Peptides against a protein of PDB entry 3VA4. Designs and how they scored, part 96

Target 1, 107 residues: chain A of PDB entry 3VA4
Amino acid sequence: EPIGQLRLFSGTHGPERDFPLYLGKNVVGRSPDCSVALPFPSISKQHAVIEISAWNKAPILQDCGSLNGTQIVKPPRVLPPGVSHRLRDQELILFADFPCQYHRLDV

## One batch from the design tools (peptide; made by RFdiffusion4, then SolubleMPNN)

Design b2_p23_4_s1 (from b2_p23_4, 18 letters changed)
Fold by OpenDDE base, seed 3:
Structure b2_p23_4_s1 (fold): chain B 107 residues (1-107), chain A 23 residues (1-23)
Amino acid sequence: as target 1 above (107 residues)
Amino acid sequence: SAAEREARERELLRLNEENEARL
């Protein structure tokens, strides 16, 4: 079962969607085989990765050298490619211009 | 530029507030 969730908020692109996150690498990208598939032109094929090493450890978010970037919303911060960012529960993330939220699940 | 960075930050903060209100 999933141990985390990434929520894509609703917008002009369409309705809200929830993506399950599992142990290991959860790739975020436009490619349809990504764990978190965001089929939008502004998203890179391999945009970012959320790596979860254990259920009791905060996930690590890294931008994969995306064209339009990965940003933390609060406080605002652009993530340099390959730099690890520890995700807090309820963290708000921008993949390009798409707002998302990470949620830790109780399992 | 500094102005562009500030504008981006304001937009991100606005987005954060809107998203939090929907939670």
Scores: peptide ipSAE 0.021, ipTM 0.477, DockQ to the pose 0.031
Fold by OpenDDE base, seed 1:
Structure b2_p23_4_s1 (fold): chain B 107 residues (1-107), chain A 23 residues (1-23)
Amino acid sequence: as target 1 above (107 residues)
Amino acid sequence: SAAEREARERELLRLNEENEARL
């Protein structure tokens, strides 16, 4: 069962989409086999990873050396490749210029 | 540059405000 969710907000690309997040590594990227598949040119094939070690622990977000970067919105922060960022519930994230939100599911 | 970093920060803050309003 999903432990969390990544929401891609609606925009010029189309409507809102929700992606379930599971224990282990959830790869964010343009490749269709990614857990969070964002089929947009500005997204790297393997852009970032959200790793969830347990249901009661905050996920870890890492940029994978993406071309257009991964950013936290508040407070603003560009994530250097491979540096771990602990995600807070309801945290706003930019993958390239695509705004997303992480939230923990009540399981 | 410092100016570019500040500009990016301002844009991100603007985006945050817009996104929070959408929630």
Scores: peptide ipSAE 0.023, ipTM 0.491, DockQ to the pose 0.031
Fold by OpenDDE base, seed 5:
Parts: structure tokens; C-alpha cells; sequence
Structure b2_p23_4_s1 (fold): chain B 107 residues (1-107), chain A 23 residues (1-23)
């Protein structure tokens, strides 16, 4: 069962999509085998990772040295590669130019 | 303090919600 959710907002690329997040590492990237597969040219094959160590702990987001970066929208913050960012519920994230939102699920 | 951290968390959530509406 998923512990969290990553929502990709609708845009020129298409409709909204929701990705389940599980315990462990959830890789965000263009590669089709990623947990959160974003098949867009501006997304790196291995773009970022959302790691959930426990259901009662905030997930950790890390950029994996992506070409076009990972950013927190508000307050604005560009994530340096490999630096841990603790995700807040309903936090807005940019992977390259794609806006997403993390949501903690009630399990 | 814990109370200050919680208050900041609520404020950050508000900012996220406002940005969601903008996007």
C-alpha cells in the first residue's frame, strides 16, 4: 500500500497524473522503470529520489545531479545534488519545469 | 521551540496551497 503520492499537475504535456510512493526509494526520472516515470526530454533518466524510511517520518527528496534541476516552489529553493530536503505535506516541487505536489496518504 | 516549528509548518503549508492555486 502506498504511503504517499506525487501528483503531476496538468499542462501542455497532458492531464494530471498521480504516482503512488512506497517505503524505500522512489526514483523520479525519464526512464520507464522509475517509480515516478516522467517521460519528458527535460527530465533526466535518473532525476531525483524520494526516500521514505517510515510511515511516520517525512520523506527525503534528493536531486540526483539532474540536468535541469529540482526546485521547491515556496519558499523558492534550488536543491543542490545529493542534499537532503525533508518534504512537507502538500509541498510543491518542480522537476525541471514540471510542477508536482507531494501528499501524505492516510493508511 | 516545538510550537514555533509547528507554526512555521502551518505557514509553509499555506504558501504551498497558494502556489497550487497559481499553477
Amino acid sequence: as target 1 above (107 residues)
Amino acid sequence: SAAEREARERELLRLNEENEARL
Scores: peptide ipSAE 0.023, ipTM 0.474, DockQ to the pose 0.020
Fold by OpenDDE base, seed 2:
Structure b2_p23_4_s1 (fold): chain B 107 residues (1-107), chain A 23 residues (1-23)
Amino acid sequence: as target 1 above (107 residues)
Amino acid sequence: SAAEREARERELLRLNEENEARL
């Protein structure tokens, strides 16, 4: 069962989409086999990864060397590839220019 | 710029609030 959720906010690409996040590695990318499949040209095939090691631990976000980057909104920060970032609940993330939000599910 | 970043943040926060209100 999902432990977290990644919300892709609505935009010109279409409506809002919610992606479940599970224990282990949740790959964010353009590739259709990604856990969080974002089928947009500006998203790298394997753009980033959200790793959840336990239900009671904050997920770790890492950019996978994406072309257009992964950013945290507050405070504004581009994540260097491979550098671990602990996600806070309700954290706003940009994958390329796509605004997303992580939130923990109450499980 | 700082102003652009702040504006973007405010917009994202607004979007978040609007989306949360719909849920």
Scores: peptide ipSAE 0.022, ipTM 0.551, DockQ to the pose 0.027

Design b2_p23_4_s2 (from b2_p23_4, 18 letters changed)
Fold by OpenDDE base, seed 1:
Structure b2_p23_4_s2 (fold): chain B 107 residues (1-107), chain A 23 residues (1-23)
Amino acid sequence: as target 1 above (107 residues)
Amino acid sequence: SAAAQAARDAALLAANEAHAAAL
């Protein structure tokens, strides 16, 4: 059962895609085996991670030292590698230049 | 959609501003 969802907005790359987020580590990256697979050259193979713990289902986002970075939109903020950021419902994130949105699911 | 485009535009603007502030 997914705890949350990461939406990749539509763009020149193609249509909108929704990725389910589960307990544990949800890796965001270009590698096809990532939970959130973003097969784009500007995305690092392992770009970021969204970790959801059983004790606290609040997702924690960390950049993994990506080449093109991870940013929060509101308020605007570049995430330093390895620094934990608690994702809020409906929060907008940029992985490189790809806009995404986190959505908490009612489970 | 208009909403998706607005989100993209806002995200790009915010990212540019964040990068400028961080450099």
Scores: peptide ipSAE 0.124, ipTM 0.670, DockQ to the pose 0.052
Fold by OpenDDE base, seed 3:
Structure b2_p23_4_s2 (fold): chain B 107 residues (1-107), chain A 23 residues (1-23)
Amino acid sequence: as target 1 above (107 residues)
Amino acid sequence: SAAAQAARDAALLAANEAHAAAL
């Protein structure tokens, strides 16, 4: 059962998509092997990682040295590669220029 | 960039609309 969700908002790429997040490392990237597979040229093969250590703890987001970066939307901030960012529930994220939202599932 | 700002604005709008619909 998923512990969280990453929502990719609808856009020119297509409709909204929801990706389940599980305990452990959830890799975000263009590679089809990623837990959150974003098959877009501007996304790095392994772009970022969302690590969930427990259902009652905030996940950690890290950029993996991506080409086009990972950003927090509000307040706006570019995440330095490899630096841990604690995700807040409902937090808005840009992977390259793709807007997403993390939310915790009540399970 | 301008594109990034537009994406941020769209994300915020989408989040606000989703929240309003849930209330």
Scores: peptide ipSAE 0.132, ipTM 0.687, DockQ to the pose 0.027
Fold by OpenDDE base, seed 5:
Structure b2_p23_4_s2 (fold): chain B 107 residues (1-107), chain A 23 residues (1-23)
Amino acid sequence: as target 1 above (107 residues)
Amino acid sequence: SAAAQAARDAALLAANEAHAAAL
């Protein structure tokens, strides 16, 4: 059962998409093998990772050295590659210029 | 919901700002 969800907001790419997040590493990237597959040229093949260690712990987001970066929206913050960022519920994230939102599921 | 829309709008704004800064 998913522990969280990552929403990709609608845009020029198409409609909103919701991606389930599970315990362990959820890779965000352009590669179709990614847990969160964002098949867009500006997204790196392996762009970032959301690691969930437990349902009662904040997930950790890391940029994987992406070309176009990973950013937290509020407060604004560019994530240096490999630096752990603890995700807050409802946190807004930019992968490149794609707006997303993390939210914790009640499980 | 209104809250969800507000979040989307904020994210979109941030995306646009980030894009502009990158150019």
Scores: peptide ipSAE 0.124, ipTM 0.669, DockQ to the pose 0.046
Fold by OpenDDE base, seed 2:
Structure b2_p23_4_s2 (fold): chain B 107 residues (1-107), chain A 23 residues (1-23)
Amino acid sequence: as target 1 above (107 residues)
Amino acid sequence: SAAAQAARDAALLAANEAHAAAL
């Protein structure tokens, strides 16, 4: 069962999409092998990872050395590659120029 | 809903600002 959700907001690329997040590593990237597959040229094949160790712990977001970066919106922060960022519920994230939002599910 | 749209608009605005700051 999904423990979290990553929402990709609608844009010129298409409609809004919601991706379920599970225990373990949820890879965000352009590769179709990614848990969160964002098939856009500006997204790296393996762009970032959202790791969820337990349902009652904040997920950890890490950029994987992506070309176009991973950013937290509020407060603004560019994530250095490999640095752990604890996600807060409803946190807004940019993967390259794609706005997303993390949501913790009530399970 | 209006609330959902407002939230999205705010998020997109913030995202654009963050993107601009990162460049």
Scores: peptide ipSAE 0.104, ipTM 0.661, DockQ to the pose 0.041

Design b2_p23_4_s3 (from b2_p23_4, 19 letters changed)
Fold by OpenDDE base, seed 3:
Structure b2_p23_4_s3 (fold): chain B 107 residues (1-107), chain A 23 residues (1-23)
Amino acid sequence: as target 1 above (107 residues)
Amino acid sequence: SAAARRAEEERLLRLNEEHEAAL
């Protein structure tokens, strides 16, 4: 069962989408093979990764050297490639220009 | 316009692909 969820907010691309997150590495990217597939031109094939080591540990977000970056919305912060960011519940994330939100699921 | 939108999408994709190829 999923440990967390990444919500892609609705926008010009279309309606809201919810992606389940599991233990291990959840790759965010344009490639259809990604756990969180964001098939948009501004998203890198392998854009970022959300790694969940345990249900009771905060996930780690890392940008994978994407072109258009990964950012935390509040407080504003651009994530340097490969640098670990511990995700807070309900954290708002920008993958390129696409706003998303991470939240924990009851497990 | 639709054409302009498509052109922009293609531009963004090309830039991304070029970046990815350089990694």
Scores: peptide ipSAE 0.662, ipTM 0.930, DockQ to the pose 0.795
Fold by OpenDDE base, seed 4:
Formats: structure tokens, C-alpha cells, sequence
Structure b2_p23_4_s3 (fold): chain B 107 residues (1-107), chain A 23 residues (1-23)
């Protein structure tokens, strides 16, 4: 069962999409093998990772050295590659210029 | 260890808070 959800907001790319997040590593990237596959040119093949611990279910976001970056929207923070960020429920994230939102599922 | 995992989570939460406070 999913522990969280990553919502890609609707935009010029198309409609809203929801991606389930599971325990372990959830890779965000352009590659179709990514659990959060964002098939857009500005997204790196391996863009970022959301790792959810089995012990505390804490979602940790890291940029993987993406070309166009990963940012927290509010308060604003550009994530240097490999720097861990503890995601809060309802946190807004930019992968490149694609706005997303993390949602913790109550399971 | 469980203690190490909890300590790491607390560290990350503090870093989030420190970043927010510095803005």
C-alpha cells in the first residue's frame, strides 16, 4: 500500500497526475523506469529521489544532480544535490519548473 | 540502529526549521 502521494499539478503538459509513494526509494525522473515518471525534456532521467523510511515513514527528498534543479516552494529552498530535505505534508515542490505536492496518506 | 534513525530524522527536522528561520 502507498505511504504517500506525489501530485503533479495540471498545466500546459496536461492534466493532473497522482503518483503513489512507497517505502524505500521513489525515484523521480524522465526515465520510464522511475516510480514517479515525468516524461518531460526538462526533467533529468534520474532527477530526484523521495526515500520513505520503513521505521518512521519520514519522506526524505534529495536532488540527484539534476540539470534543472529541485526546489521547495514555501519557504523557498533550492536543494543542492544530495542534501536531504524532510518533506512536510502538503509541501509544494518544483522539479525543474513542474509544480508538485507531497501528500502523506493516513495508513 | 533505531536510535541512529531517530537522531537523523530529528537532525533533518532541525535543519528544516533553521532554514525557515533564517529566511
Amino acid sequence: as target 1 above (107 residues)
Amino acid sequence: SAAARRAEEERLLRLNEEHEAAL
Scores: peptide ipSAE 0.303, ipTM 0.793, DockQ to the pose 0.020
Fold by OpenDDE base, seed 5:
Structure b2_p23_4_s3 (fold): chain B 107 residues (1-107), chain A 23 residues (1-23)
Amino acid sequence: as target 1 above (107 residues)
Amino acid sequence: SAAARRAEEERLLRLNEEHEAAL
């Protein structure tokens, strides 16, 4: 069962998409086998990872050394590669120039 | 234009592939 959700907002690429997040590592990237598959040229094959250790703990986001970076929107912050960032509910994230939002599911 | 967008997408992909090959 999913514990969280990552929403990719609609844009020039197309309509919005919702990706379920599970316990363990949820990889964000251009590769089709990623949990959060973003098949866009500016996204690295292995771009970032969202790790959920327990249902009652905030997920950890890390950039995986992507070319075009991972950023938190509010307050604005570029995430250095491999540095852990604890996600807040409804956190707004940029993977390259693609805006997304994390949401905790109440299950 | 559509052609300009395609050219930009190809450029972005090449840069990413070069970066990934260097990892």
Scores: peptide ipSAE 0.667, ipTM 0.931, DockQ to the pose 0.775
Fold by OpenDDE base, seed 2:
Structure b2_p23_4_s3 (fold): chain B 107 residues (1-107), chain A 23 residues (1-23)
Amino acid sequence: as target 1 above (107 residues)
Amino acid sequence: SAAARRAEEERLLRLNEEHEAAL
């Protein structure tokens, strides 16, 4: 059962996509093995990780040393590699140039 | 153009692969 959701907004790559997030590590990356597979050339194979330790705790986002970075949109901030960022519900995130949004699910 | 887009995508991919190989 998913605890959260990551939405990839529609763009030149195609339509909107929703990815379920589960307890544990949800890897974001170009690799098809990633929980959040973003098969785009600007995305690193293992780009970032969203770790959910418990259903009632905010997820932790970390950049994994990606080439093109991970950013919080509002307020704008580039995440240093390996530094934990606690995700707020409805947080807007850029993985490279791909805008996404984290949603906490009501479960 | 489509060719220009493909060329840019290939460029971006190569840069990423080089970065990943250097890690």
Scores: peptide ipSAE 0.662, ipTM 0.930, DockQ to the pose 0.797

Design b2_p23_4_s4 (from b2_p23_4, 19 letters changed)
Fold by OpenDDE base, seed 1:
Structure b2_p23_4_s4 (fold): chain B 107 residues (1-107), chain A 23 residues (1-23)
Amino acid sequence: as target 1 above (107 residues)
Amino acid sequence: SAAARAAEEARLLELNAQHEAAL
């Protein structure tokens, strides 16, 4: 069962979409085989990864050397590639220019 | 170990907080 959720907010690209996040690595990227597939030109094929540990269910976000970057919105933080960021519930994330929100599921 | 994993998570949260404090 999913441990978390990544919500892509609605915009000019289309409606809101919710992606389940599971234990292990959840790759965010433009490639269709990514766990979180964002099929937009400004998203890198493998843009970022959210890794969730089975031990504590802690979600760790890392940028994978994306072209257009990964940012935490508030408080603002541009994530250097490979630097681990511990996501908090309801945290707002920008993958390139696409706003998303991490949600911890109550399971 | 469980203790090591807990310590690593705490470290990451501290790094988050330190970055925020430096803004």
Scores: peptide ipSAE 0.378, ipTM 0.819, DockQ to the pose 0.020
Fold by OpenDDE base, seed 3:
Structure b2_p23_4_s4 (fold): chain B 107 residues (1-107), chain A 23 residues (1-23)
Amino acid sequence: as target 1 above (107 residues)
Amino acid sequence: SAAARAAEEARLLELNAQHEAAL
């Protein structure tokens, strides 16, 4: 079962979507093979990765050298490629210009 | 909803950052 959730907020692209996150690497990207498939031109084919090593550990977010970047919203921070960022519950993330939120699930 | 509030917060923060950068 999913350990976490990534919510893509509603926008010009359409309605809100929730993506389950599992143990291991959850790739965020435009490619349909990604765990979190964001089929938008501004998203890189392999944009970022959310790695969850355990249910009781904070996930690690890394930008994969995306064209349009990955940013933390609060406080604002652009993530350098390959640098690990430990996600907090309810953390707001921008993949390119798409606002998302990470949520830890009760499992 | 909580999601709506979070989305609005994200948008407001982004908008504020853009405004600040534009100044």
Scores: peptide ipSAE 0.108, ipTM 0.634, DockQ to the pose 0.037
Fold by OpenDDE base, seed 5:
Structure b2_p23_4_s4 (fold): chain B 107 residues (1-107), chain A 23 residues (1-23)
Amino acid sequence: as target 1 above (107 residues)
Amino acid sequence: SAAARAAEEARLLELNAQHEAAL
């Protein structure tokens, strides 16, 4: 049962896509076995991780030492590798130059 | 839509923000 959602907004790469997020580690990356598979050259094979410990806790986002980085949009902030960032509902995130949005589901 | 506005905001903020050279 998904606890959250990550939306990849539409762009030159194609249409919008929604990815379910579950308890535990949800890996964001270019590798097809990632929970959030973003098959784009500028995305690292294992780019970042969104960890959800419980339905009533904010997820933790960490960059995994990606080549092109992970950024919070508002307020703007580049995430150093391995540093924990607590996600807020509706938070906007850049993986490389791909805009995404985290959404907490009603569970 | 709200989602479209959010996407546009993200893109505009990305464009206007100063990124580090490694990104």
Scores: peptide ipSAE 0.127, ipTM 0.649, DockQ to the pose 0.047
Fold by OpenDDE base, seed 2:
Structure b2_p23_4_s4 (fold): chain B 107 residues (1-107), chain A 23 residues (1-23)
Amino acid sequence: as target 1 above (107 residues)
Amino acid sequence: SAAARAAEEARLLELNAQHEAAL
């Protein structure tokens, strides 16, 4: 069962998409093997990771040394590769130029 | 919707960052 959700907002790429997030590592990237597969050229094959250690703990977001970066939107912050960021519910994230939002699911 | 507003907020913040970088 999913513990969280990553929403990719609609844009020039197409409509909104929701990706379930599970316990463990949820890789965000262009590779089809990624839990959050974003098949766009500006996304690195393995761009970032959202790790959820427990249902009652905030997920940790890390950039994986992506080419075009990972940014927290509010307040704006570019994530250095490998630096842990605790996600807050409803937090807005940019993977390259793709706006997303983390959502904790009520399970 | 709340989601639509969040998307717009994200977009506006991104746009502002781009403008700052362009200056």
Scores: peptide ipSAE 0.122, ipTM 0.640, DockQ to the pose 0.040

Design b2_p23_5_s1 (from b2_p23_5, 17 letters changed)
Fold by OpenDDE base, seed 5:
Structure b2_p23_5_s1 (fold): chain B 107 residues (1-107), chain A 23 residues (1-23)
Amino acid sequence: as target 1 above (107 residues)
Amino acid sequence: SAAEEAYYRRVEEELRRRLEELA
């Protein structure tokens, strides 16, 4: 049962895609083994991780030392590698230059 | 940087627009 969702907005890369997020570590990356697989050259094989420790707690986003970075859109902020960022519901995130949005699912 | 700030403002505006269109 997914607890959250990461939406990849549509763009030149293609249509919108929604990725379910589960308890534990949800790896974002270019590798097809990632929970959130973003098969784009500018995305690192293991780019970032969204860790959900409990259904009633905000997830933690960490950049994994990606080449092109992870940024929060509002307010604008570059996430240093390994630094925990508590995700807010409806948070807008850039993985490299790919805009995404996290939202909590009602479960 | 100022350039980054400007870029992210544009991104925010674009994403906001998309979200508004989704209602």
Scores: peptide ipSAE 0.047, ipTM 0.579, DockQ to the pose 0.032
Fold by OpenDDE base, seed 3:
Structure b2_p23_5_s1 (fold): chain B 107 residues (1-107), chain A 23 residues (1-23)
Amino acid sequence: as target 1 above (107 residues)
Amino acid sequence: SAAEEAYYRRVEEELRRRLEELA
């Protein structure tokens, strides 16, 4: 069962969607093969990765050299490609222009 | 560079605006 969840907020693209996150690498990208598939032209085919090493450890977010970038909303920061960012529960993330939120599931 | 600093300043301002809308 999933360890975490990535929520894509509603917008012009459509309604809110929730994506389960599992142990290992969860790739975020436009490609349908991605764990978190965001089929939008502004999202890179392989945009970012959320890696979960253990159920009791904070996930690591890395941008994969995306065209339109990955940003943390609070505090505001652009993630350099390949640099590890430890995700906090309820953290707000921008993949290109798409606002998302990570939260840990109680499992 | 000054241009790079200006870019990041604008990005942060936009992110702050979006934060206000989401939270």
Scores: peptide ipSAE 0.040, ipTM 0.576, DockQ to the pose 0.038
Fold by OpenDDE base, seed 1:
Structure b2_p23_5_s1 (fold): chain B 107 residues (1-107), chain A 23 residues (1-23)
Amino acid sequence: as target 1 above (107 residues)
Amino acid sequence: SAAEEAYYRRVEEELRRRLEELA
């Protein structure tokens, strides 16, 4: 079962979508091979990674050197490439200009 | 910067609105 969820909010691109997150590396990117596939031009093929370990199940978000960046909304923060950010439940994330929210699932 | 902060504030407000609609 999934340990977390990444919600892509609805927008001009279309309706809301929920992506399950599992142990290991969940790649966010435009490539269809990504766990979180965001097929949009402004998203890099491999944009970011959400890594979840079995130890505490708290995800670590890293930007993979994306063109249009990865940002935390509150408090505002642009994530430098390769720098680890521990995600909090209900945290709001921008991949490029696409607003998303991380949700920790109780498992 | 002020411009950046304003942008994030607008994004936060929009997302908050969306969350309220979902609740």
Scores: peptide ipSAE 0.044, ipTM 0.567, DockQ to the pose 0.031
Fold by OpenDDE base, seed 4:
Formats: C-alpha cells, sequence, structure tokens
Structure b2_p23_5_s1 (fold): chain B 107 residues (1-107), chain A 23 residues (1-23)
C-alpha cells in the first residue's frame, strides 16, 4: 500500500498525474522503470529519489545529480546532489521545471 | 538569489491557485 503520493500538476505536457509512493526508494526519472516515471526530455533518466522508511514515514528527497536540478519551492532551495531533504506534507517540488506536490497518506 | 526567490513565489502562487480551483 502507498505511504505517500507525488502529484505532477497539469501543464503544457498534459494533465495532472498522481504517483503512489511506497516504503523504500522511489526513483523519480525519465526512465520508464522509475517509480515516478516522468517521460520528459528535461528530466534525467534517474533524476531524484524519494526514500521512505518504516520508522520515519516522512520522505527523504535527494537529487541524483540531475542535469536540470531539483528545487524546493517554499522556502526556495536548490537541492545539491546527494543531500537529504526531509519532505513536509504538501511540499511543492520542482523536478527540472515540472511542478509537483508531495502528499502524505494516512495509513 | 532574489530573482530565484521571486520565481519560486510565482510558482507557489500559481500552484496554490490551481489547488484552489481543484478543491
Amino acid sequence: as target 1 above (107 residues)
Amino acid sequence: SAAEEAYYRRVEEELRRRLEELA
């Protein structure tokens, strides 16, 4: 069962999409085998990772050395590659220029 | 930078607007 959700907001790329997040590593990337597959050229094949542990269900987001970066919107922050960022519920994230939102599920 | 912060504020505001419309 999913522990969280990552929402990709609608845009020129198409409609909104929701991705379930599970315990363990949820890879965000252009590669189709990613947990959060964002099939867009500006997204790296393995762009970032959202890791959720059983003892800490607040996800840890890390950029994986992506070409176009990962940013937090509030407060504004560019994530250095490999540096852990604890996601807050409802947090807004930019993968490259794609706006997303993390939502914690109550399970 | 100030420019980046301004950009992020605009993004946040736009996303907030979208969320309000969807809610």
Scores: peptide ipSAE 0.053, ipTM 0.581, DockQ to the pose 0.031

Design b2_p23_5_s2 (from b2_p23_5, 19 letters changed)
Fold by OpenDDE base, seed 1:
Structure b2_p23_5_s2 (fold): chain B 107 residues (1-107), chain A 23 residues (1-23)
Amino acid sequence: as target 1 above (107 residues)
Amino acid sequence: MAAEEAAYAAVQEELRAAKEAAA
């Protein structure tokens, strides 16, 4: 049962895509075996991780030392590698230059 | 529809601003 969702907004790369997020580590990256597979050259093979410890806790986002970085949109912040950021519902995230949004699901 | 469009526009503006700041 998915606990959250990561939405990749539509753009020049293609249409919107929604990725389910589950308990544990949800890896964001270019590698096809990632939970959130973003098959784009500017995305690192293992770019970031969204870890969900419990359904009633905010997920933790960490950049994994990506080449092109991970940013919070509002308020603007570049995430240093390995530093935990607690995601708020509806939070906007840039993986490299790809805009995404985290959404908490009702479960 | 109007509310959804307004929300989308707000998101896009924030994204634009963030991209410009990161460039």
Scores: peptide ipSAE 0.103, ipTM 0.646, DockQ to the pose 0.035
Fold by OpenDDE base, seed 4:
Structure b2_p23_5_s2 (fold): chain B 107 residues (1-107), chain A 23 residues (1-23)
Amino acid sequence: as target 1 above (107 residues)
Amino acid sequence: MAAEEAAYAAVQEELRAAKEAAA
């Protein structure tokens, strides 16, 4: 069912959490309506979006003009708002200061 | 389970190293 997974690593905020990713837009944000709800003050209500298309199961990550930014960890890169970034399997992402990892699921 | 823990540790180390290098 889910095409991918976004893992929020454990930290001062609490334990690790895994979020399923589906076809279409998976919004990352503080709002509880987000597919990937990160209820932390440093996360924008709508922080970023991970879009997965049927013809391209590799997710496209875009920052939505978040306050504290979206970054790729390795190699380090700050994502300009609205610029598409193709996620690789096991890629490490920072939403603000929160480290996450994308995992492609076998479906 | 052990493999999962090892993978987690490796990721944490990579994250730490990346942050340190970027600072």
Scores: peptide ipSAE 0.105, ipTM 0.643, DockQ to the pose 0.036
Fold by OpenDDE base, seed 5:
Structure b2_p23_5_s2 (fold): chain B 107 residues (1-107), chain A 23 residues (1-23)
Amino acid sequence: as target 1 above (107 residues)
Amino acid sequence: MAAEEAAYAAVQEELRAAKEAAA
């Protein structure tokens, strides 16, 4: 049962896509084995991770030493590799230059 | 549906503005 969602907004790459997020580690990356698979050249095979420890706790986003980085949009912040960022509901994220949004689900 | 479209447009505008500011 998913307890969160990551939305990839539509763009030149194609239409919008929604990815369910579960308890534990949700890996974001170009590899098809990733929970959030973003099959684009500018995305690292293992780009970042969203870790959810409990349904009532904010997820933790961490860049995995990606080539093109992970950024928070508002307020603007480039995430240093391995540094934990607590995600807020409706948070806007850039993986490389791909815009995404996290939101929690009511379960 | 109209509310969803408005929300989406607002998010896209924020993203655009953020990208321009960072460029």
Scores: peptide ipSAE 0.096, ipTM 0.641, DockQ to the pose 0.035
Fold by OpenDDE base, seed 2:
Structure b2_p23_5_s2 (fold): chain B 107 residues (1-107), chain A 23 residues (1-23)
Amino acid sequence: as target 1 above (107 residues)
Amino acid sequence: MAAEEAAYAAVQEELRAAKEAAA
């Protein structure tokens, strides 16, 4: 049962994609075995991680030392590698230059 | 579907506005 969702917005790369997020670590990266697989050259093989410790707690986003970075859109903030960021519901995130949105699911 | 499309458009506008504000 998914606890959250990460939406990759549509763009020149293709249509919108929704990725379920589960308890534990959800790795975002270019590798196809990542929980959130973003198969684009500008995405690092293991780019970031979204960790969900409980259904009623905000997920923690951390950049994993990616080449092209992880950013919060509003307010703008580049996440230093390994620094924990608590995701707000509906928060907009850039992995490299790919816009995504986190959505909390009520379970 | 209409509600979801409207929400998507709003998010896209928010994203655009945020990017412009950060530039």
Scores: peptide ipSAE 0.101, ipTM 0.649, DockQ to the pose 0.034

